# Designs tried in a protein design run: peptides against a protein of PDB entry 6IDX. Part 59

Target 1, 380 residues: chain A of PDB entry 6IDX
Amino acid sequence: KELAKLSADVTFATEFINMDGIIVLTRLVESGTKLLSHYSEMLAFTLTAFLELMDHGIVSWDMVSITFIKQIAGYVSQPMVDVSILQRSLAILESMVLNSQSLYQKIAEEITVGQLISHLQVSNQEIQTYAIALINALFLKAPEDKRQDMANAFAQKHLRSIILNHVIRGNRPIKTEMAHQLYVLQVLTFNLLEERMMTKMDPNDQAQRDIIFELRRIAFDAESDPSNAPGSGTEKRKAMYTKDYKMLGFTNHINPAMDFTQTPPGMLALDNMLYLAKVHQDTYIRIVLENSSREDKHECPFGRSAIELTKMLCEILQVGELPNEGRNDYHPMFFTHDRAFEELFGICIQLLNKTWKEMRATAEDFNKVMQVVREQITRA

## One batch from the design tools (peptide; aimed at target 1 Q87 N99 T129 Q181)

Design b2_p21_5_s1 (made by RFdiffusion4, then SolubleMPNN; from b2_p21_5, 12 letters changed)
Fold by OpenDDE base, seed 3:
Order: structure tokens, then C-alpha cells, then sequence
Structure b2_p21_5_s1 (fold): chain B 380 residues (1-380), chain A 21 residues (1-21)
């Protein structure tokens, strides 16, 4: 206890570390010797002292043995662990993950996000906060190839639903620290959209062009067998497509792919449009057809609107921004659905279409409509 | 508390690590 308290002092810490004191603490953990009277209390103080000593940055985290990592991971995986030990073990793992890429790799092998879910299903908000902080650390240290896997693990209905039901909808107020960790998790989740937001459409990519054709098909040929996709060949078909792309509200009626070459929002806008068209087909068809039959210049250009709305949502949600220590603002709605961004887009595009009608807007009013919609979204 | 002090350190370190990437 005294050691744990004194370990916060840099002078004491330096002297203790110079005496190999930290090595003694690590060996105590590694030994796993449960035979001591007051073992749990002693272990809790040992872990406290270790963490406070390591916080001085005098000793590299890479000095930590695999045996030590396994012991700490063991305390996190045990169903009947002392709360004090669990909290310290989660805190140590989080610190290990953040401070060392080598420790991240080892910890990522020993601990799955699935194991951390059990620590979200508890009444202790501090344990829940440590668990989310460790998830955030794993996200922050994940290599690019594994970030999508972490995304998928978060998008896994289970983790999201557990956070929603046991953390956000818990019978207790969310403390500032939990709110911060939820904010960080949200930021890291939105940053997964950055790749798509910054991906330019290749106008020559047939697979990407086929998505635009699918948008046209869903809007105008919804009853037609996709097998009858009229081959690209005839001028009459090109002219028909140009008309359809105009009715869809693309800026480039000849080659709508050009509208997705601007980044942001790049391909993310096309993803949103396709999601709307497939998941909310009736809403999509309604929005498109209500505007396709108008000759009164009050048509809402869906394609242009979808692109600019996607860009606006990225700006509002600060997609690509780094987590800030001072922020604690999170959107509970993003925990309600696995495709929460696309669902938000689907709500907002309906709001845009409504606002356009209410304003009796023309193409000249486009920016004014977008500004009104921005204000509506940011006030909601 | 221990946790309050720890969380305050964690948030700073997370931001630091995020900026180093």
C-alpha cells in the first residue's frame, strides 16, 4: 500500500527502479503464488505500484514478459476476480497496448473483443469504462489490415447491442469518463468511413459503373429482370441512360461516375445511395420518381443531393478527425444500428427532400436548402 | 480515486497515440 502510494512520486520511482524494484513486482505477478495471506489485496497494490511506476516512462513497456502478459490477461478472463484486480489488469492491458506495438500483438492474441463483452455486462461503470478503453486502445494500435476486422467486430450486433443496453441505457448516469470513451469509440468507428470518403470513383471501373446502373434499375426498372440489362451498345440506350441519369439528379448526366470522383465524399456517397436503394427501396423510388416527373424546375436532384449530404454528414460527424481528450460528446443513435451512418443518411435525405419541397426550391436554391438541412441536422 | 486518476491519464495517452499514427 505504501509502495503503491510512493510509486506516484517520480523521485521514489526513479530510486526504486534503479534498485530493480519493478522487476521484483513483475516476478511477484508472474509467480501467481496464491498462498499468501491477503493475496488479493497484495496483488492489487502490486499492480497499482507497477502501473504507477511504468507511468513515469523510465522503463520501457517492452521489458514485460509474456508470462506477465498471460497473468494479467488471466485476471481479465477469470469469472471470479476481485474488482480491484480486474480494474488494474484492464488498465495495465490498455497501457501495454498503447505503449508498445509488440505488446499489442501479444495481447491481441490473448484477448478478444468477445472476452471484453463480459466486462460490459456488469453494474460497475468503471469496469465498463476500462473495457471500452481497452477496445479503443486495440483500435488505435491495430494495423490497417486489422482495423476493418475491429470495425466488423464493433459492427457485430453483439458488441454494439451490449454497449447500448448495458452502458448507454443503464439505470445510472453516464460519467464523464465513460462518455469520453464512448466518444473515442465513435470517432474511431467513423474514421473507418474515411477510406471510402477519400476513395475516388474510377469512371472506367465496370463494377463501380454497375452500381450506378443498379441505382437506375431500381428506380426505373424495378419490375424488370436484371438479366435484361440492355447491353451498352446502342446510341438510343446511351440517350435513354442520359435521360435516366438526369432524372436521378446527377450533375453529369452523360457519365454519373464523374460525380463520385470528388473526394470527399467519393465512393461513400455511392455506398449510401446503394444502401438506400436496396434497404429502403420504397423510400428511394419515391424520392426519385417524385422528382423525375416534374417539369416545373422544382425537382430535387437526388444524385447531387445525396453526394452533398454525404459530404455534409462527414463534416458534421468529423469523419477522419482524431480523438480529443477534452471531448465527451457521443451520439447514442450510432449504437442503435450496425449501418448507423447509412441509416442517418436515409433519414437526412428524406429531410432534405421534404425541406426542398417546403422551400419550393429550384436548382439555384440548392445551397440554401443544404444550409437549412445542416441546421436541422445539427439541432436534432 | 485510483480510477479517476487513471482515466485522466488514459484519455491523454489515447490522444497522444492517435496523433502519433
Amino acid sequence: as target 1 above (380 residues)
Amino acid sequence: SFSERRFAKMRKQQEKVAKEK
Scores: peptide ipSAE 0.602, ipTM 0.964, DockQ to the pose 0.836
OpenDDE base, seeds 1, 2, 4, 5: peptide ipSAE 0.600, 0.595, 0.600, 0.588; ipTM 0.964, 0.963, 0.964, 0.962

Design b2_p21_5_s2 (made by RFdiffusion4, then SolubleMPNN; from b2_p21_5, 12 letters changed)
Fold by OpenDDE base, seed 4:
Structure b2_p21_5_s2 (fold): chain B 380 residues (1-380), chain A 21 residues (1-21)
Amino acid sequence: as target 1 above (380 residues)
Amino acid sequence: SLNERRSAKMRKLQEKVAKER
């Protein structure tokens, strides 16, 4: 106990480390020896002292053994561990993951996000905070190839739902530290959109062109009697598609693929459009057909609107921003749905379409409509 | 508390690690 208290002092820490005192603490953890009458209390103080000593940054985290890592991971995975040991073990793992890529690799083999979910279902907000902090640490240190797996683990209805129900909608006020960890988790989740936001469409990629063609198909062929398969020449088909792409409201109605070469929002806009068309098909068809049937110059160009709205949402949500130490602002809405960004897009595109009508806008008013829509979204 | 002492350090470390990514 006294050692744990003194370990917060840098002078004491320096002297104790110079005497190899930290090695003694690591060996106590590594031994796993439950023979002492006050083992749990002793261990809690040992872990406290270890953490305080290491938090001075005098000793590299890479000094820890694989046995030590396994013991600490064991305290996090065991359901009957004292809360004080669990809390310190989560904090140690967070520090290990953040400070060392080699320790991240070892820890990522020993623990899963699924095991950390159990620590979110408790009433102790400090445990919940450290569990999210460790998830954030794992997410931060994950290589690019594994970031999508972390996203998928977050998109797994379970983690998101548990955070929503047990943390955000919990019976206790959200403390500043929990709000920060939720903010960090949200930022890291939005950063997964950055790749798609910065991906240019290749106009020569047939698979990407087929997505645009699918948008056309969903909008216009769903009502066409299969008997009107236009059997005639390739030129009439090209002219027909150009008309359809104009009705879809693409800026480049000759080659809509060119509208997705601008980054941001690149392919992310196409992903949003495709999501809307597949998941909210009736809403998509309604928006497209309502504007495509207008001859009054008050048609809302869906394709252009979807692209610029996607860009605007990325700007509002600060997609691609790094976690800031001072921020604690998070949007609970993004914990309510697996594809919350695409759902937000679907809400906002309807708002845009409504606002366009209310303003009696023309194509010349496009930027004014977007400004009004931005203000509406940022006030909500 | 231990948590209070670590909070500011861990926030800075998270930001640092994010910048190094």
Scores: peptide ipSAE 0.515, ipTM 0.948, DockQ to the pose 0.871
OpenDDE base, seeds 1, 2, 3, 5: peptide ipSAE 0.512, 0.510, 0.510, 0.510; ipTM 0.947, 0.948, 0.947, 0.947

Design b2_p21_5_s3 (made by RFdiffusion4, then SolubleMPNN; from b2_p21_5, 11 letters changed)
Fold by OpenDDE base, seed 4:
Structure b2_p21_5_s3 (fold): chain B 380 residues (1-380), chain A 21 residues (1-21)
Amino acid sequence: as target 1 above (380 residues)
Amino acid sequence: SLNERRMAKMRKLQEKVAKEK
């Protein structure tokens, strides 16, 4: 107990480390010997002292043995472990993951997100906070390939559901520390959009062009009787498509693919448009047709608006930025939807379309509308 | 800093464990 308290002092920590005291603490954990009458208490103080000593940054986290890691991971995976040991073990694992890529690899082999989800189903918000903190650490330190797999996994959908039901909708107010971890999880998940945000459309890629054709088809061909397949020449088809792309509100109505060559938002804007068109088809068709049927110069250009809105949402959500330690703001919608970004886009594009009408905007007012919409989104 | 927050969290944990006795 005194050691755990004194370990917070840098002078004591330096002297204790110089005497190989930290090695003694690690060996106590590694031994796993339950022979002492006060083993649980002794272990809790040992883990506290170890963590406090390591937090001084005097000793590299890479000094820990694989046996030590397995023991700590064992305390997290065992259901009958004392809460005090569990809390410290989660904190140690978080610290190991954050401070060492080699320890991340070893820990990722010993623990699963599924095991950590069990610690979210408890009434203790501190345990929940440490469990989310460790999940966030694992997510942050994961290679980019594994991050996408983590996000797409059933475990991640389940994780969001458990967080929603047991943390956000829990009977207790969310503390600042938990709010921060929820914010971190949100940021780390939205950062998976960075690749698509920075991916330029290739105007020569037929598969990417087919997505733009699909947007046109969903908007304009859904009401066309299949009998009016215009058998007329290739030139009339090109002229027709140019008109359709103008009605869709693309900036480059001759070659809409060029609008997606700007990064950000690159292909992410096209992904959002396609999601809206497929998942919220009635909303998509309504927005497009309502603006395409206008001859009053008050038409809201959907394609341009969707691209600039996607870019704006990426800026607001800080896509590609690391989590800020000072921030605690999270969107509950992130935990209610599997595709929360695309759903947010779908809400915001409707808000944009409404705001455009209310302002009686023209194409010249586009930037003013976007500024108003930004303010509306950031105040909500 | 992350470390300062961890230290503050650890101190709070120590205080709780001390009160549960």
Scores: peptide ipSAE 0.023, ipTM 0.514, DockQ to the pose 0.061
OpenDDE base, seeds 1, 2, 3, 5: peptide ipSAE 0.023, 0.023, 0.022, 0.023; ipTM 0.678, 0.651, 0.671, 0.673; seeds 1, 2 fail the geometry check

Design b2_p21_5_s4 (made by RFdiffusion4, then SolubleMPNN; from b2_p21_5, 11 letters changed)
Fold by OpenDDE base, seed 4:
Structure b2_p21_5_s4 (fold): chain B 380 residues (1-380), chain A 21 residues (1-21)
Amino acid sequence: as target 1 above (380 residues)
Amino acid sequence: SINERRMAKFRKLQEKVAKEK
């Protein structure tokens, strides 16, 4: 107990470390010997002293043995562990993951997100916070391939559901630390969009062109019997497509693929448009046809609007940025839907279309509309 | 740091648990 208090002092910590004191503490954990009276209390203070000593940054986290890691992981994986030991063990694992890629690899082999999810189902918000913090650490340190797998996994859908039900919709006010961890989880998940945001469309890629053709088809051919496409020559078809792309509100009416060569938002804008068109087809068709049927200068250019809105949402959500220590703002929608970004896009594009109408905007007012929409989104 | 704030809370929690015994 006294050691745990003194370990917060850098002078004491330096002297204690120089006396191989950390090695003694690690060996106490490694031994796992429950033979001592008050073992749980002693262990809790040992883990505290260890954390406080390591927080001085004098000793590398890589000094810890695999046996130590397994013991700490064991305290997190065992259901009947003292809450005080569990909390310290979660904090140690978080620190290990954050400070060492080598330790991350070892911990990721010993602990599953599924085991950490069990610690979210408790009434103790501090345990919940440390569990999410460790999940966030694992997510942050995961290789890009593993991050995508984590996001797509049933475990991640289940994690979001449990966070929603046990944390966000819990009967207790969310503390600042929990709000921060929810923010971090949101940022780390939206950072998976960075690749698509920075991917330029290849105008020569037929598969990408086919997506643009599909957007046109969904908007304009949804009621047309495929039998009535008159076999009229290739030139008339090209002229028809140019008209359709103008009606879709692309900037480049001849080659809409060129509108997706700007990064950000690159292909992510096309992904959002395709998602809207497939998942919310009625909403998509309505937005496109309401604007395409206007002979007035008050048409909202859907294609241009979708691209610039995607870019704006990436900026608002800080896609590609590391989580900021001072922020705790999170969107509950992130935890309610698996395609939360695309759903947010679908809501915001409707808001944009509404705002455009209310402002009686023309193409010259585009930037003003986008500014108003930004303010509306950031105040919501 | 976030860690320092967490550790400060953790220390306070230890003091509380140690007073309840």
Scores: peptide ipSAE 0.019, ipTM 0.560, DockQ to the pose 0.058
OpenDDE base, seeds 1, 2, 3, 5: peptide ipSAE 0.018, 0.011, 0.019, 0.019; ipTM 0.600, 0.335, 0.554, 0.599

Design b2_p21_6 (made by RFdiffusion4)
Pose (drawn by RFdiffusion4):
Structure b2_p21_6 (pose): chain A 370 residues (1-223, 234-380), chain P 21 residues (1-21)
Amino acid sequence: KELAKLSADVTFATEFINMDGIIVLTRLVESGTKLLSHYSEMLAFTLTAFLELMDHGIVSWDMVSITFIKQIAGYVSQPMVDVSILQRSLAILESMVLNSQSLYQKIAEEITVGQLISHLQVSNQEIQTYAIALINALFLKAPEDKRQDMANAFAQKHLRSIILNHVIRGNRPIKTEMAHQLYVLQVLTFNLLEERMMTKMDPNDQAQRDIIFELRRIAFDAETEKRKAMYTKDYKMLGFTNHINPAMDFTQTPPGMLALDNMLYLAKVHQDTYIRIVLENSSREDKHECPFGRSAIELTKMLCEILQVGELPNEGRNDYHPMFFTHDRAFEELFGICIQLLNKTWKEMRATAEDFNKVMQVVREQITRA
Amino acid sequence: SAALEAARRRAIRRRKEYFAE
């Protein structure tokens, strides 16, 4: 108890650390008996002292043994133990992950997505905060080529709805540190879109060109003389600036292939809305048609700007858009809503092709004021 | 990185606050 008190003082901590005092603590956790059952209070003070001593930055986090790591991960992976032990354990794991790629790799193997998510279902906001913090730390430290798989795994176990039901709509008001973790989670989530945003279409890749053909087919085949007239104009009546080679329009980064993903999502998941928008504007040879392809690409770019896809998380922000915690595919759903808004605003302005940038500005103002 | 340094600083401050309760 006294050690937990004094370890926050750097003057004391240095003295204790210079006698390998941290090893006394790690050895106790590694091999001490009945710690959770008979000595939980002692264990809580031990973990408090350990974290306080490590927070002085005198020694590397890489000093910790695999045995110590496994024991701490064990306290998190178990059907919940004492709240004080769990809080410190989650905090130790977060610090290990943030401070070492090697520790991240070992910890990622010792804890499951389901175990971490289950700790969000406790009524204690600090346990919830550290659980989300550990999740954020794993995402921050995951290799670029593993982060997407991790997101899918957390999504399949309902991380989003659990956060919505147990944190955002929970009884306890969200305090500043929890709000910060939600902000970081949202930033990391939006940043999963960044690679596709910056990926150019290869116009010479037939498989990618066939995606655009399929987009056009879904809409034009919902319309016979009128259908033939649409196809004679290649992709003009689908609204692409490059009428003959629309794949070239997707070389603009941002938004790149993310725009294509959004269009395909709208066509497949919301086929009626996609067909309505395209057919209201595919036989219009007055200058008043709303160009779908050009509008979708620019809207995707605008949404990426509004939502700050690619921005790094920082210490100063605690903001988040709660509606993104209400749908597994909220970004794509937002695209669909905004493309309908864009078409409504276009018609309200009796807009022509020359008005394209003005309409996009009004849409930007509509979205950002909402 | 800057983001990791910021996360580390907040984690420490959060521990000082929560563990003092």

Design b2_p21_6_s1 (made by RFdiffusion4, then SolubleMPNN; from b2_p21_6, 15 letters changed)
Fold by OpenDDE base, seed 5:
Structure b2_p21_6_s1 (fold): chain B 380 residues (1-380), chain A 21 residues (1-21)
Amino acid sequence: as target 1 above (380 residues)
Amino acid sequence: SESIEAQIRRLKEWNKKTNSK
């Protein structure tokens, strides 16, 4: 206990480390000897002293043995561990993952995200915080291939539902530390959109062209009585599609694929449009047809608006940026749905369409409308 | 269904209420 308290002092820490004191603490953990009276209390103080000593940055995290890692991971994976030991073990694993890629690899073999999710289902916010912190550390340090697998595991309704129900909707005020970890998790989750945001549409990819054609089909062919299928001419079909793409509000009416060659937002804008069209079809059709039927130059160009809104949302959410220390701004909405970004897009595109009407905007007012919408979203 | 503006406003008020404690 006294050692754990003194270990917070850098002068004491330096002298204690010079006396190989940290090695003694690691050996106490490695021994795993539960035979001592008050072992749990002694271990909790040992782990506290170890963490406080390591926080001075005097000793590299790479000094720890595989046996030490396995013991600490064992305290996280075993259900019958003292809460005080569990908390410190989660914190130690987080620090190991953050400070050493070699330790990350070893820890990722010993623990699963599923085991960490079990620690979110508790009433102790400190345990929940360190469990999310360790999930975030593992996600941050994962190689790209494993990061997508973790993302898919996070996309599992289970983690988000547990965070929403046990953390965000908990009967306790969220502390700053938890709010920071929720922010970090949100940022890391949105960074998975970076690939799609930076993916240019290939105008020669037929599958991508078929998505644009599907947007046209959903908007215009769903209400078209089968009797008005105009005759066989390939040129009349091209001219018809050019008109439809103009009514959809694409900038390039001849080849809408060109609107998705700019990165950001690249293909992510097309993904959002397709999601809106398939999942919120009535909303999509209403937005498109309400603007396509206007002859008064007050039409809101859906395609252009969707692209620029996707770009704006990426900027607001800082897609592709690392989490910043000291930030604690998270949005509960992102934990309510599996496709929270696309749902946010669907909300914001309706807001944009409303704001466009209220402003009686024309194509010249486009940037002003986008600025007002940005203020509405960021103030929100 | 709550208006988009009301949803956005609730998100604001919630974020402010969470960050002000």
Scores: peptide ipSAE 0.012, ipTM 0.380, DockQ to the pose 0.028
OpenDDE base, seeds 1, 2, 3, 4: peptide ipSAE 0.016, 0.017, 0.010, 0.012; ipTM 0.401, 0.400, 0.363, 0.363; seeds 1, 2 fail the geometry check

Design b2_p21_6_s2 (made by RFdiffusion4, then SolubleMPNN; from b2_p21_6, 14 letters changed)
Fold by OpenDDE base, seed 4:
Structure b2_p21_6_s2 (fold): chain B 380 residues (1-380), chain A 21 residues (1-21)
Amino acid sequence: as target 1 above (380 residues)
Amino acid sequence: SASVEGEIKRLKERRKKVSSL
């Protein structure tokens, strides 16, 4: 107990470390020996002293053994661990993950996000915070190839539902630190969209062209009896498609694929459009047909609007930016939906279409509409 | 990264608040 307090002093810490004191503490954890009276209390103080000593940055985190890591991971994975030990063990793992890529690799093998989810279901907000913070640390330190796997674990309805029900909708006010950890988790989750945001459409990729064709089909052929497939010549068919792509509001009516060559938002805009068309088909068809049936210069160009809205949402959400230490702003909506970005897009495209109508906008007003929509989204 | 350093700092600050309880 006194050692844990004194370990916060840099002078004491330096002297204690020079006496190999930290090695003694690590060996106490490694031994796992429950033979001592008050073992749990002694262990809690040992872990406190270890953390305080390591906080001085005198000793590298890489000094810890694999046995030590396994013991600490064991305390996080055991169902009947003392809360004081659990909290310190989570903090140690977070510290290890953040401070060392080598320790991250070892810890990522010993613990799963699934094991950490159990610590989110508890009533203790401090434990919940440390559990989310460790998840975030693992996500931050994950190599690019493993980030998607971690994301898929977050995309699991289970983790999001637990965060939503036990953290966000908990009967307790969210503390600033928990709000920050929820923000970090949100940012890290949306950063996975960066790849698609920066992916240019290949205008020669037939599979990508088939998606654009499917958007046309859903908008214009969904109510047409399949019997009226006009067997009319290849030229009339090309001319019809150019008209359809104009009605869809693409900038390039001849080759809409060219509209997706700009990054950002690249292919992410096409993903959003396809999601809207498949998941919210009635909304998609309504938006397209309401604008395609207008002979007035007040048509809202859906394709252009969807692309620029996707770009704007990426800018608002700061897609590709790392979490900022000072921010605590998270959107509960992102924990409610599996496809939260695409759902946000679906809400915002309706808002854009409404705002366009209310403003009686023309194609010349496009940038003004987008500015108004940006203000509306950022105030919500 | 600056983000990781920020989280390390926040973790240290979070622990100090708990050790005082």
Scores: peptide ipSAE 0.504, ipTM 0.908, DockQ to the pose 0.812
OpenDDE base, seeds 1, 2, 3, 5: peptide ipSAE 0.499, 0.500, 0.498, 0.499; ipTM 0.907, 0.907, 0.906, 0.907

Design b2_p21_6_s3 (made by RFdiffusion4, then SolubleMPNN; from b2_p21_6, 14 letters changed)
Fold by OpenDDE base, seed 1:
Structure b2_p21_6_s3 (fold): chain B 380 residues (1-380), chain A 21 residues (1-21)
Amino acid sequence: as target 1 above (380 residues)
Amino acid sequence: SEAIQAQIKRLIKRNKKESSK
């Protein structure tokens, strides 16, 4: 207890570390022996002293043994009655993952996100916070190939549901620390969009062109079977498609694929349009047809608007940026749906279309409409 | 500091002896 208190002092910490004090604490944890009276209390103070000593940055986290890591991971993965040990063990694992790639690899072998989800189903918000913090650390330090797997896992859907039901909709006010961890998890989830955001459309890729054809088909040929392959369209068919692409509001109505060659938002804008067209078909058709029938120059260009809105959403969500320690702004909506970014796009494109009408905007007002929409999104 | 370290070392050594019995 006194050691834990004194370990916060840098002068004491330096002297204790110089005497191999941390090695003694690690060996106490490694022993795992419950034979001492008040072992749980002693262990909780030992773990506190260890954290406080390591926070001075005098000793590398790589000094810890694999046995120490396994013991700490064991306190998190096993049903323990002692909340104080669990809390400190979560904090130690988080710090280990954040400070060492070697420790990340070892911890990722010993612990699963599924085990951490169990610590979210409790009434203690502090345990919930450290559990999310450790999930965030594991997500941040995961190799790029494994990040997508972690996000696509059934565990991630379940994690969102548990966070929504037990944290966001919980009977307790969300503290600043929890709000920060929810923000971090949101940022790390949206950083998975970076690949698509930075992917340029290849105008020669037929599969990518077929998506643009599908957008046209859904908007204008609602009764046509998708099995009607766009056969080698006669010049009349090409002229019809050029008109349809103009009505869809593409900037390049001759070759809409060129609108998706700019990164950001690249292919992510096309993904959003396709999602809207397939999942919210009535909303998509309404937006397109309402603007395509206008002859008064007050048409909202859907294609251009969808691209610039996707770019704006990426900027607002800071896609590809690291989480900022000073931020705690998260949106509960991102925990309600698996395709939360595409759903946000679907809400915001309707807001844009409404704002365009209310302003009686023309193509010259495009940037002004986008500024008003940005303010509306950032205030919501 | 030295007294605490010596005490912790004694406790660890005791626990190892008791776990080996």
Scores: peptide ipSAE 0.000, ipTM 0.296, DockQ to the pose 0.025
OpenDDE base, seeds 2, 3, 4, 5: peptide ipSAE 0.000, 0.006, 0.000, 0.000; ipTM 0.360, 0.325, 0.326, 0.330; seed 3 fails the geometry check

Design b2_p21_6_s4 (made by RFdiffusion4, then SolubleMPNN; from b2_p21_6, 14 letters changed)
Fold by OpenDDE base, seed 3:
Structure b2_p21_6_s4 (fold): chain B 380 residues (1-380), chain A 21 residues (1-21)
Amino acid sequence: as target 1 above (380 residues)
Amino acid sequence: SASEEAFLKRLKERNKKTNSK
């Protein structure tokens, strides 16, 4: 107990480390010897002292043995561990993952996200916070391939459900520390969109062209009686499609693929449009047709609006940025939907279309509308 | 104990700092 208190002092820590005192603490953990009187209390103070000593940054985290890692991982994976030991063990593992890629690899072999989910199903918000912090550390330090797998896994869907039910909808106010960890998890998950945000459309890719054609088909051919088979004239067909792409509100009516060559938001805007068109088809058709029938210069250009909105959402959500210290703003919707970004886009595009009408905007007012919409989204 | 409260406070402060490294 006194050692744990004194270990917070840098002068004491320096002298204690110089005397190999930290090695003695690691060996106490490695031994796993439950034969000592007051073992749980002694172990809790040992872990406290170890963590406080390591926080001075005098000793590399790589000094720890595989046996030490396995013991700490054991305190997290085993049922009925003392809460004080569990809390300190989660904090030690988080620190190991954050400070050493070699320790990350070893810990990722010993602990699963499924084991950490069990620590979210408790009434102790401090344990919940450290469990999410360790999940966030594992997510942050995962290779890109493994990070995508973690996001797509059943564990991620289950994790969101557990966080929603046991943390966000819990009977206790969310503390600042928990709100920060929820923010971090949100940022790390939205960073998976960075690849698509930075992917330029290839105008020569037929599969990507077929998506744009599908957007046209859903908007205009779903209501058209199949009896108007467009006559065989290739030129009439090109002229019809140019008109349809104008009605869809693309900037380049001749080749809409060119609108998706700008990064950000690149292909992510097309993904959002396709999601809206397939999942919220009635909403998509309504927005497109309402603006396509207007010849009064007050039409809201859907294609342009969807691209710029996707870009704006990426900026608001800080897609591709690392989590910032002291931020604790998270969107509860992120935990309610599997496709939370696309659903957010679907809400925001309706808000944009409404705001455009209310402002009686023209194409010249586009940037003003986007600024008003940005303020509306950031205040919600 | 005052020592545990001080430790828990430092742990809370740590959780604010660890995500920026």
Scores: peptide ipSAE 0.095, ipTM 0.780, DockQ to the pose 0.083
OpenDDE base, seeds 1, 2, 4, 5: peptide ipSAE 0.070, 0.011, 0.025, 0.010; ipTM 0.772, 0.413, 0.601, 0.401

